Peptides against a protein of PDB entry 2AZE. Designs and how they scored, part 179

Target 1, 148 residues: chain A of PDB entry 2AZE
Amino acid sequence: AQECQNLEVERQRRLERIKQKQSQLQELILQQIAFKNLVQRNRHAEQQASRPPPPNSVIHLPFIIVNTSKKTVIDCSISNDKFEYLFNFDNTFEIHDDIEVLKRMGMACGLESGSCSAEDLKMARSLVPKALEPYVTEMAQGTVGGVF
Target 2, 101 residues: chain B of PDB entry 2AZE
Amino acid sequence: GRLEGLTQDLRQLQESEQQLDHLMNICTTQLRLLSEDTDSQRLAYVTCQDLRSIADPAEQMVMVIKAPPETQLQAVDSSENFQISLKSKQGPIDVFLCPEE

## One batch from the design tools (peptide; made by RFdiffusion4, then SolubleMPNN)

Design b1_p25_7_s4 (from b1_p25_7, 10 letters changed)
Fold by OpenDDE base, seed 1:
Structure b1_p25_7_s4 (fold): chain B 148 residues (1-148), chain C 101 residues (1-101), chain A 25 residues (1-25)
Amino acid sequence: as target 1 above (148 residues)
Amino acid sequence: as target 2 above (101 residues)
Amino acid sequence: SEKILLDTTIKNEFLASNVPSLKTP
């Protein structure tokens, strides 16, 4: 009886760990797809233009985005060496990391929300190693979470 | 019996976790390779047009923050206080505005 | 379009380092 109880505790521990790893894997896959898709898009665009964009016209990863109403008043203070910043707003703001921005741009092909067309799924699959394709398919179908 | 069933479950869970670990290793390897590829990093950028698709500068102010690794970010968003504090230890912080036009 | 560096419109002040912070995402 005690042995069975110990095994039940271990079983629950492993189930929780697997759940956490599933979430981590999904995020890693989305990041990979988003990055590769972004690079592919930009490479194609530069090839068509036969030149790279001007340096000050693009923002390279990594970055953070802050957005607020255009009517929001912002008071900003910076140190002389630009090591410290303080922003005070008179209204609410939003903060987004670069990965979230890429997702909202559609770089993850809608896989993050399970909103993949056949073409989106094809693109997503093409941007990962073959071994990850089945998992991408499961993500698109919303069937991730079972025991392998 | 119950013991045999639990033992079998644990074996199956172990196999599942090993499969997950394998897939995660593949993913982390791919991401590492991307980070080490100079051409990929050169092409890893967004444009102002991209940012406008996220938040229209006609209605929203869009600020971009580029900071060195390990920069600290503190944000307060409450009814009485709206604040962002940035502190870098490895170099200057750059802040950009996405123009409306 | 061209990005604009914000520091041209910001006050230069030394800030205290006593605010709790998180690592940038």
Scores: peptide ipSAE 0.019, ipTM 0.863, DockQ to the pose 0.037
Fold by OpenDDE base, seed 3:
Structure b1_p25_7_s4 (fold): chain B 148 residues (1-148), chain C 101 residues (1-101), chain A 25 residues (1-25)
Amino acid sequence: as target 1 above (148 residues)
Amino acid sequence: as target 2 above (101 residues)
Amino acid sequence: SEKILLDTTIKNEFLASNVPSLKTP
């Protein structure tokens, strides 16, 4: 019947939306873990050193990085007010946002790939509110994606 | 029947989505708290050593870009062209180079 | 605006620093 057809369309729409939100939630969780872990690490380091690092030795978020072979020739044009940059490379390059950098640093505890140790999982759980802990566990197990 | 089954599915999906929304709200709240905490923001930094762990300066040139919000970034990476364009409307863009060890 | 061409050397550099443990209990 037409009614059933309408409901089936709606069902599929909702399923797709849920899938998208699941992905978004996972990313948000990873960001939260990564940020908190980074802050915690740096706080501890500063305490141990009894001072903050030199101002010109650190880069504060947000940022992006561009990396390329050291052999790559780069031509850079900059406007006088530094509002505009143009980089021309003679070879391939990579761009990474700060979140990706944090992930590669291990700040997300390997949760991003579902490859976290027991210690990593413990750390990850400790960095999220209690309500999110079950989801973190599912991420670590690779069981996210179901309807709950 | 079929209608009843579909109706039940939709109800369950609605509950699931609401739960997801709730969890997302919790997460975004935590992120906002971090953003609003001055001490956290002061401590939200990476070091040269961190960047070296991502890309070895001995092999890779590592450039850090700090740009104002809403800065436009366009990148072309093809056999014909390798280019990055940055355009800011809200202030200057800063570029830093990670030194070699 | 007028553009200034730079070579491969980026003038703004930052120094190396010690990195603590990536995981802090």
Scores: peptide ipSAE 0.021, ipTM 0.855, DockQ to the pose 0.037; fails the geometry check
Fold by OpenDDE base, seed 4:
Structure b1_p25_7_s4 (fold): chain B 148 residues (1-148), chain C 101 residues (1-101), chain A 25 residues (1-25)
Amino acid sequence: as target 1 above (148 residues)
Amino acid sequence: as target 2 above (101 residues)
Amino acid sequence: SEKILLDTTIKNEFLASNVPSLKTP
């Protein structure tokens, strides 16, 4: 029936939208966890050292990382106002955003890959508001979206 | 029947989406609070040691780019061209290298 | 360890601005 057909179309539309929102939410959660975990780590480290690190020894977020072989020749061009940069490499390179860096550092507690130990999961849960804890659990278990 | 089943499905999906929207709002609020907290931003940094854990400076050159918001990035990585282009509209771009030591 | 600014080895040139690009993360 036409009515059923219309509802089926709407169902598919909603499912796709939900899927997109799930992905977005997961990323937001990972960002929150990673940021808070980083801040906590650094706070603790500074307390232990009784001082902050030298200003030019750290990189504050946000940033982008570019890595390439030490053998790679890089030709760099910069505008006078430093608003424009051009890098030419003679070999392949990699680009990583700060969130990816934090994930690789373990700041997201392995939640990004569903590889959380019990301690990792506990940490992850502690870094989000209570309302987000169930979703963090689902992410860790890989059960997000299972009801659909 | 089929109609009843679909109707029920849509109701469930609506509830699920509303939950997601709510959670997203909570999460974005938390991120905004972090961005507005001076102490948190002061502590939101990585060290060269951290970067070495991602790419070994013994083998890789690690370059850090600090760019203002809304900076445009174009990257080409192919056999014919290996290029990164950056264009900022809100200020200068800074590029740093983490030393091996 | 201290970070090193790379601009000491960068050529100062105006670049073409008409290239496709994406916003940085």
Scores: peptide ipSAE 0.019, ipTM 0.863, DockQ to the pose 0.037
Fold by OpenDDE base, seed 2:
Structure b1_p25_7_s4 (fold): chain B 148 residues (1-148), chain C 101 residues (1-101), chain A 25 residues (1-25)
Amino acid sequence: as target 1 above (148 residues)
Amino acid sequence: as target 2 above (101 residues)
Amino acid sequence: SEKILLDTTIKNEFLASNVPSLKTP
């Protein structure tokens, strides 16, 4: 009886751990697809232009963005060495990390929401190793969640 | 019985987790390779046009923050106050404003 | 460390050399 109880607790622990790892894997896959897709896009664009973009016209990863209404008043204080910043807003703002930006740009092919076309899915599959393709397919179908 | 069933479940879960770990290792390896590839890092950028597609600078102010690893970010977005605090110990923080058109 | 208070103008601009400065009210 006690042995069964102990094993049941262990079972639940393992199930929860697997669930967490599934979430982590999905995020890693999305990052991989987004990064590779971004690199390919930019490589193609530079080839078409026959030159790289001007140095001050691009922002390299990693970064975050902050956006707010143009009517928002912002007070900013910075340390002399630029190690510390303080922003005060008089209204709401949004913060987005670079991965979220890439997702909203479509770099993850809509896989993040399971809303990818056949062409998007084809692209996503082409950007991951063979072993990850089945998982990408499951993500696109929204069928990820079971224990395999 | 119940004991046999639980024992079997644990074995199956162990195998499933091992498979999951394997996939995660593959994915992590790919990300590492990207980070180590100089050409990929050179091409890992967004443009002002990209940022405008996320938030239109004609209607919203858009700041880009580049901070060293492990920079502390604190954000408060409430009815009482709206604040962002950045603190780095590894180097200077760069903040850029996305221009309008 | 001493902090420098800035107004609503961000000095470091994206494409600063090619576009006018953007200012908030």
Scores: peptide ipSAE 0.019, ipTM 0.859, DockQ to the pose 0.040

Design b1_p25_8_s1 (from b1_p25_8, 8 letters changed)
Fold by OpenDDE base, seed 1:
Structure b1_p25_8_s1 (fold): chain B 148 residues (1-148), chain C 101 residues (1-101), chain A 25 residues (1-25)
Amino acid sequence: as target 1 above (148 residues)
Amino acid sequence: as target 2 above (101 residues)
Amino acid sequence: SEKILLSYTMGALADGKSLPHLKTK
C-alpha cells in the first residue's frame, strides 16, 4: 500500500514535468519556425531587391519594443556613458520582446494560436526537422497534451 | 495488480519524457545552428514596416531598445507610477524610434 | 554617472532610411 502510494506520487510528479516540457518544446518550436521564417522572408526580399537594406534601417535580433499612445508624455534621462536609462510615463505602456513581435508578424504561421491554414501548416512543417513535424501537426490541431 | 499497473504507467511516462527530451534536443540544436550561421544572423532583422504592422505609429509611438547581454530592465505599470529603467554593465544601450509614416 | 534629459521627434521616414536615435535636450 505504501509502495503504491509512493508510485502514485511519482506518477503525478512525472506528469507535471511532462506537461512543463511540452510547453517548453512548443515554445522552442515556435521560436525556430519564427526565426527561420523571418530569415527566409528577408533573404527572398533581398534577392528580389538585388541588395540588402541599409544597415541602420533594420533592427537585428535581439531587441525589446516599448510602445505607448502618442499622447503619452515621456520624461527620459540617460547617463553620460549611456549605461543607464530612465523613462517616466504619464500613462500605460507595453513591452514586447522580439519573439512576441515575430509572432505578431505572423512569422510563426499562426501556430501559436491554432490559427493555421493548410498553407501555414505546410510552411511550418517545412521549417523544422522531420522529427518535429508530427509535433507541429499536433500543435496545429490542438491535440498536444497526451502521453507520447 | 495495482502495483503492476502503476509500474507500467511509470515506464510509459518515462518513455514519453525521453521522447520529449529528444525532441527538445533536436529543437535546441536547430536554434544553436541558427545562432552560429552568419548569414542567418545577418538576415535576422525586422524593419520599420514590420513594427508598424504590430503598433501603428499613427496612434502609438514605438521605441526599440538594443542593449548588451544581461542588461537589467525594470518596469512599473500602475495607476500611480509608469516607469522603465535600464541598466547595462557591458556597454552602452541604444534606443531607436520607429518614425511615423 | 550624470543623467541628461532626452528629447525626440516622430518625423516620418520612408522605409530603408536610418532609424532616429533619442537625443539629449
Scores: peptide ipSAE 0.020, ipTM 0.863, DockQ to the pose 0.035
Fold by OpenDDE base, seed 5:
Order: sequence, then structure tokens, then C-alpha cells
Structure b1_p25_8_s1 (fold): chain B 148 residues (1-148), chain C 101 residues (1-101), chain A 25 residues (1-25)
Amino acid sequence: as target 1 above (148 residues)
Amino acid sequence: as target 2 above (101 residues)
Amino acid sequence: SEKILLSYTMGALADGKSLPHLKTK
């Protein structure tokens, strides 16, 4: 029936929307965990050192990283007001945002790849509100969306 | 029947989506709170040592870019062109070099 | 991608060493 067809279309639409929201939620969770874990790490380190690190020795979020071979020639042009930059490279480069950096540092506890150890998972759970803990568990197990 | 089945599916999906929305709101709230917490902001940093885990400065040049919100970044990485363009509307862009150890 | 809108959690600007030999256009 036409009604059934319409409902099937709607079902598919909703499924797609849910998948998108799941992806967004996972990213938000990872960002939260990574950020809180970073802050926790640094807080502990500063407490042990009894002082903060020198300001010029740290990079505060937000930032992006660009890396390339030391042999790569880079030409950089900037506007007078520094509102505009243009970098030209003679070879390939990589760009990493701060979240990616944090993930690679292990700040997301390996949750981003679903490869958490038991201790990593425990840490991850401890860094989110209680309501999010089940979802973190699902992420670690790779079972997110299993009900759909 | 088929209609009843589909209707039930849609209801279940609606409930699932509502749960997701709720969880997303919690996450968004948490992130906002973190961004508003001065102590958290102060402690939200990485070191050059951390960055070396991403790209070793012994082999790689590591550049740090700090740009205002809504800065546009355009990157072209192809055999024909290797380029990064940054355009800010809200303030100056800062670029730093991560020194070697 | 060719265009990326930078949207990150706001934090304090860090001090660092500016890249040398930048030219103004």
C-alpha cells in the first residue's frame, strides 16, 4: 500500500538521521573525554611540579598542527594585519586539528578506535556524566546502534 | 500486519532518537561548561613533547597555527599544488614553530 | 577538503616562537 511505502521512506529517513546523530554524539563524547583527560593530566603534572609550565612551552587549545618534511620548502605570505596567510609547499604536508592530536596522545583512551583496555575504559567512563557511561561502554564494544 | 509493524518501528526509532537527543544535550552542556571554566581553559594545553608524538621534529617541521573562531582554512594537497590558505574575520592569526628538543 | 571552518573549544592563546622569514603580501 502507498501508506506502507510512505512509512518505509520515513523509516529510512529516521534511520539515517539517527546514524548521523550517533556519529555526532560519539564525537562529542570523545571530545569531552579527551579534553577532561588532558586537563586532568596537566593538573596532576603541575601539582607535582608545584608550578605551571613556562607559558612559551605549551600550546593552548584551540590549535591546528601542520607538519611536513624538514626538506620541504615553505613560502609564507601574510597580510599586514595578519588576518590572511598563504603557505605554499613544494611537497606534501599533513594537517591535524587539536582533537586529533589529543586522540593520538591517547587522551580519548583509545575509545575512538574501540580498542580500550579495561583500565582505559574505566578512565573514559570516569570522565563523562553517569548518563553517558552506557554509551561509552557501547562505543568500546562497538555495539553502538545495535538496536537499530 | 505490515502497517502495524512499520508503525511500531517508527515508534521505536522515535524513542531512540529522543534518547540520543538527550545524550547530545548532556554532552553539549558538558563541553560548554568546560569551555567556560577558567581553570580548565588554563590547563587545556599540550607541550612540544606531546606534539613530537605526532610528528618528530627531528624529521618533520611542526607548525602550530592558532586562529580566531570562524577562520577559514583552505588546503590543497595534490601533485599540482601544495597550499594552505587561512582567512580570519575576527582577528590576527598566529603561527608558531615547534622547536626541536 | 579544500575548505575547513575552524571551530574548536576556545582556550587561551599560547606563546610560542614565530616562524622565521615570513613575508608580507
Scores: peptide ipSAE 0.024, ipTM 0.855, DockQ to the pose 0.072
Fold by OpenDDE base, seed 3:
Structure b1_p25_8_s1 (fold): chain B 148 residues (1-148), chain C 101 residues (1-101), chain A 25 residues (1-25)
Amino acid sequence: as target 1 above (148 residues)
Amino acid sequence: as target 2 above (101 residues)
Amino acid sequence: SEKILLSYTMGALADGKSLPHLKTK
């Protein structure tokens, strides 16, 4: 009885860990797709323009975005060494990391929401190693969630 | 019996987790390769137009924060307080504003 | 270190530089 109880606890532990890892893997895949797609897009754009964009017009990863109404009053306190910032807003704000920005840009091909067209899915598959292609397909179909 | 069943389940779960770990390793390797590739890093950027696609500067102020790794970010967004605190220990933090165009 | 309070003003992107045109308080 005790042995069975111990194994049941371990079973549950492993199931939970697998679930967590599945979520992590999906996020990693989305990041990979988004990054590669972004790089590809920019490479193509620069080739078409025959020059890079103006330096002050681009933001290199990594970054964080904060957005709020233009009517929001923002007070900023900065340390002399710029190691510390304090922003006070008089209204609500939103924070987005670079990955979320890329997702909203469509760089993850809609895979994050399971909204992939056939073309999007083809692109997504092309941006990952062969070993990950089946998982990408499952993500697009919304069939990820079970144990292998 | 019950014990045998549980033992078999654990073996199957172990195999599943190993497969998952393998896929994760492949994925992290790819991400690392991207981070180590100079050309990829040069091309890993977004434009103001990209930012406008998610938050239009015509109505929203878009602030960009560039901070060193492991920078602490604390945010409070409530009816009583709206605040963002940043603390870096590895270098200065840069903040930019996306202009309206 | 001491902190400098800045008021919000519009400022264009500048590589490697803090928000332009911010006013200290």
Scores: peptide ipSAE 0.020, ipTM 0.860, DockQ to the pose 0.040
Fold by OpenDDE base, seed 2:
Order: sequence, then C-alpha cells, then structure tokens
Structure b1_p25_8_s1 (fold): chain B 148 residues (1-148), chain C 101 residues (1-101), chain A 25 residues (1-25)
Amino acid sequence: as target 1 above (148 residues)
Amino acid sequence: as target 2 above (101 residues)
Amino acid sequence: SEKILLSYTMGALADGKSLPHLKTK
C-alpha cells in the first residue's frame, strides 16, 4: 500500500512536469512560427518594393514596448554608462514584449488562441518541421493537454 | 494488481515526457538556426505601422526599449506610483520613440 | 495596481537601431 502511494505521488509529479513542458513547447512553437512568418512577410515586402525600408522606420528584435497616453508626463533618469534607467509616469502605462507584438500582428496565425482559419493553419504547419506538424494541429484544435 | 498498473503508467509517462523533450529540442534547434542566419536576422523587424496594432501613436506614446540579455525590468503601476526601472548587466540600454505618422 | 519584476534574456536576433532617441528632461 505504501509503495503504491509513493508511486501515485511520483505519477502526479510527472503529470505536472509534462504539463509544464507542454506549455513550454507550445510557446516555442509559437515563437518559431511568429519569427519565420515575420521574416517571410518582410522578405516579400522588400522584394516587391525592390528596396529595404528606411533605417529609421523599423525595429529589430528583440525589443520591449512601453506605451502610455500622450498626456502622460514621463521623467527619465539615466546612469552615466546607460546601464540603468528610471522612468516615472504620472499615469498608468502598458508593457509588451516583442512576442506579444508579433502575436497581435497575427504572425502566430492565431494559433496562440486556437483561432486559426484553414489558411492560417496551413501557414502555421508550413513554418515548422514535419515532426511538429501534428502538435500544431492539436494546438489549433485546442486538444493539447492530454498524455501521449 | 495496482502496483503493476502504476508501474506501467509511470513507464508510459516517461515515454511521453521523452517525446516532449525531443520536440522541444527540435524547436530549440530551429530557433538557433534563425539566430544564426544573417538574412533572417536582418528581416526580423517590425514597423511603426505594425505597432499601431498595439497602441496607436495618435493617442499613445510608444516607447521602444533595446536592452542586452539578462536586463532586469521592474514595473510599478499603482495609485501611488507609476514607475519602470531597468538594470543591465551586459551593456548599455537604448530607448527610442515611435513617431506619429 | 501591480508590481512586476522581470528578467529578460533577450535572444541574439537582429539588434538594429533606427528610431529617434529618447531625450532626457
């Protein structure tokens, strides 16, 4: 009985670890799709324009975005070596990482919310190695979470 | 018996975890390849137009932070204080503004 | 209200700079 109880504890531990790894894998897949899709989009756009965008018009990854009302007063203090920044706002602000920006742009094909059209799913599958395609399909269907 | 069943379940879970590890390794490899490809790096950018999907520069000030790895960010958003603190360990931090079109 | 402490491990992706610099007051 005690041995069985110990194994049940271990089972639960492993299930939790698997769940965590599933989450990590999903995020990695989303990042891969988003990055590749972004690169593909920009490559096509530059080819069509026959030139790259102006250097002052683009933001290369990685980055963080902070936004606030134009009415917000911001005071900024910077260390001499620029290793430290302090921003004080008189009102609320928002912070977004680059991955979130890409997701909102649709670069992850709506896979992050399981809201993929047939074409979105096709695109998503095309941007991952073959071994990951079944998992992408599961993500789109919202069926991820089970044990293999 | 129950013991045999649990033992079998644990073996199956181990196999499932190994499969996940394998898939994660594939993903990590793909991301590494992206980071090593110069052309992909050059094309890994967004525009101010893209950022409008997050916050419209007509109504919002949009600030971009470029920081080295392992940079620490502390944010406080409360009725008493609205603050962002950045501390880098590996180099200088650059901050830019997205202009309104 | 919230208080968040984040440590970013930014990847080795493109590090191009383009936008106008933020000026301190």
Scores: peptide ipSAE 0.024, ipTM 0.857, DockQ to the pose 0.189; fails the geometry check

Design b1_p25_8_s2 (from b1_p25_8, 7 letters changed)
Fold by OpenDDE base, seed 2:
Structure b1_p25_8_s2 (fold): chain B 148 residues (1-148), chain C 101 residues (1-101), chain A 25 residues (1-25)
Amino acid sequence: as target 1 above (148 residues)
Amino acid sequence: as target 2 above (101 residues)
Amino acid sequence: SEKVLLDYTMGALADGKSLPRLVTS
């Protein structure tokens, strides 16, 4: 019947929406863990050094990085108001956002790849509210989606 | 019947989505708290050493781009074209070079 | 080619000038 068909379409729509939200939640959790872990690291480092790092040695979030071979020639054109940039490279390049940088630094405790040690998982759990701990555990085990 | 089963499924999915939304709200709240905390903002940085661990400036040139939210980034990385285009709507874009050792 | 809209969940842009600026042509 048409009514059943409509509900089946709606069911599929909701399932897809839930899947998308699950992906978003996982990313949000990783960001939270990474940011809090970064802050803790820097706080501890500054306490041990008894001073903040030199101003010209740090880059505050948010940022994007672009890396390419040191031999790559880059031509850059900038608009007068600096609202527009155009970079032309003569070879390949890589782009990474700050979250990816933090992940590669280990700030997300390996949770992003499901490669958490016991200590990594302990750290990850300690950096989220209690309500999110079960989801962190599922992410570490690769069993996300079992609840929904 | 089938109709009743589908109706029940939709109700269950609605409850599941509500639970998911709740978790997302908790998470976004935590991120907002971090963004509003002055000390956290001060400590939310990476060092050039951190970036070197990702891409060694001895072999790689590292550019740092700081742009306003909603800035458009278009990247073309093919055998015939290597290009990055940035277009901001909210303000100027800053580009830095990570210092070499 | 890919196009991405930059979106940040936290943090504000700093007017940092401590790092070397890219020299443009």
Scores: peptide ipSAE 0.028, ipTM 0.860, DockQ to the pose 0.087
Fold by OpenDDE base, seed 1:
Structure b1_p25_8_s2 (fold): chain B 148 residues (1-148), chain C 101 residues (1-101), chain A 25 residues (1-25)
Amino acid sequence: as target 1 above (148 residues)
Amino acid sequence: as target 2 above (101 residues)
Amino acid sequence: SEKVLLDYTMGALADGKSLPRLVTS
């Protein structure tokens, strides 16, 4: 019947939306873990050093990273007020946002790639509210994807 | 019947989505709390050592860009053109180089 | 507008020192 067909279309729409939200939630969880882990690491490091690092020795979030071969020639044009930059490279470059940097640093405990040890998973769980712990566990097991 | 089954499925999917929304709200709340916590923001930084773990300055040039919110970034990476354009409307853009060890 | 050829072959700084800033003038 037409009504059943309409409901089936709606069912598919909802399934797709759920899938998208699952992906978004996973990314949000990774961001939370990465941020909290970074803060925790730095707090501990500063406690060990008994002082914070010099202000200009660190880069605070947010930021982006651009990297290229040391052999790459880079021409840079900058406006006098530094509001505009133009970089011209003679070879390929890479751009990374701060979240990707944190992931590569291991701040997400390898959860993003399913490379969690027992200790990594324990750390990840400890950095999220209790309500999110089951989902973190599912992410580590690669079992996220079904209907709740 | 089929109609009843589909109706039940939709209700179950609605409940599942509501559960997801709830978890997402919890997560976004935590991220917001981090952004509002002065100590957390003070400690939200990376070092040159961290950047070296991403790209070794012995082989790669590593450039850090700090730009005001809503800065426009345009990048072209093709065999014929390699370019990055930055345009800020809210202040100057800062660029730092990660030194080689 | 000022065009600058980036030279990142400058001396390395030890960890904990100020990061080199791109100089435009």
Scores: peptide ipSAE 0.020, ipTM 0.864, DockQ to the pose 0.034
Fold by OpenDDE base, seed 4:
Structure b1_p25_8_s2 (fold): chain B 148 residues (1-148), chain C 101 residues (1-101), chain A 25 residues (1-25)
Amino acid sequence: as target 1 above (148 residues)
Amino acid sequence: as target 2 above (101 residues)
Amino acid sequence: SEKVLLDYTMGALADGKSLPRLVTS
């Protein structure tokens, strides 16, 4: 009886750990797809234009974005060595990491919300190693959650 | 019996976890390869036009922050305090503005 | 309130300084 109880506790522990790893894996997949898709997009665009975009018009990863109303007053204090920044706003702001930006750009093919067209899914699958394709399919269908 | 069933379940869960670990390793390897590929690095960028899809510079100020890894970001967004604090340990932080175009 | 350590999983990619630099006001 006690042995069975111990195993049941362990079972639950493993299930929870698996769930956590599933979440981490999904995020890693989305990152991979987003980055590869971004690179592919830019490569194609540069080929079509026969030149790279102007240097002062692009932002290389990694980065974060902060946006607020143009009417927002911002005070910025910077340390001498530029290791520390302090921004004070008089109104609300938003922060976005580069992955979120890429997702909103559609670079993750809508996979992040499980809203993929057939073409989106095809693209997503093409941007991951073969071993990950089944998982991508599950993500697109919203069926991730089971145990292997 | 119950014991045998639980034992079998645990074995199956172990296999599932091992599969997940394998897939995660594949992902991390791919990401590392991307970070080490010069061409990928060169092409890993967004434009101001891309950022406008997130926040239109005609209405929003769009600030770009490039900071070293492990930089601490502390943000307060409340009715009485709106603040962002950045603290880097590995180098200087750069901040840029996306122009209205 | 949020305190986060920025984690760039892609590592150190191109560190371009393309946009106008913000100047302290």
Scores: peptide ipSAE 0.023, ipTM 0.860, DockQ to the pose 0.102
Fold by OpenDDE base, seed 5:
Structure b1_p25_8_s2 (fold): chain B 148 residues (1-148), chain C 101 residues (1-101), chain A 25 residues (1-25)
Amino acid sequence: as target 1 above (148 residues)
Amino acid sequence: as target 2 above (101 residues)
Amino acid sequence: SEKVLLDYTMGALADGKSLPRLVTS
């Protein structure tokens, strides 16, 4: 019946929406883990050093990075108010946001790639509220996508 | 029947989505708390050594860009053009060079 | 060409500069 067909369309719509939200949640979880892990790392390091690092030796979030070969020629134009920048490169470049940097640093415990060791998973779980722990486990196992 | 089955599926999906929304709310709240916690923000930093782990300054030049929210970034990376454009709406943009150790 | 709006939920910009600033060329 047409009613069934309409419901099937709705079902598919909901499935897609859920998939999108799952992706969003996973990213949010990874961000939370990465951020908390970073803070934890730095707190411990500063405690061991008995002082914070020199102010100009660290880069606070948020940021993005651009990297390119040291041989790449870069021309930069900046507006007077510094609201506008234009960079021209003579070769390829890479752009990374801070979250990606943190992931590559291992701050997300390898959860982003499903490569968590038992210790990594334990750390990841410890950095989220209890309600999110099951989902973290599912992410580590690659079983996200099931019906809640 | 088929109708009943579909109806049941939709109910189950609705419940699943509600649970998902709940989890997202929890996570979003945690991120907000982190963004508002002064101590956390003070400790939310990376070092040049950290950046070297992902882009070795011995081989790569690393620029750090700190821009206000809603800054537009336009990047072109093609054989004919290599360009990055930044346009801020809320304030000045800062660009730094990560020194080679 | 790719357009991205920078929107960060976990941090705020600090006033202090951390590294040498890039100079226009």
Scores: peptide ipSAE 0.024, ipTM 0.862, DockQ to the pose 0.089

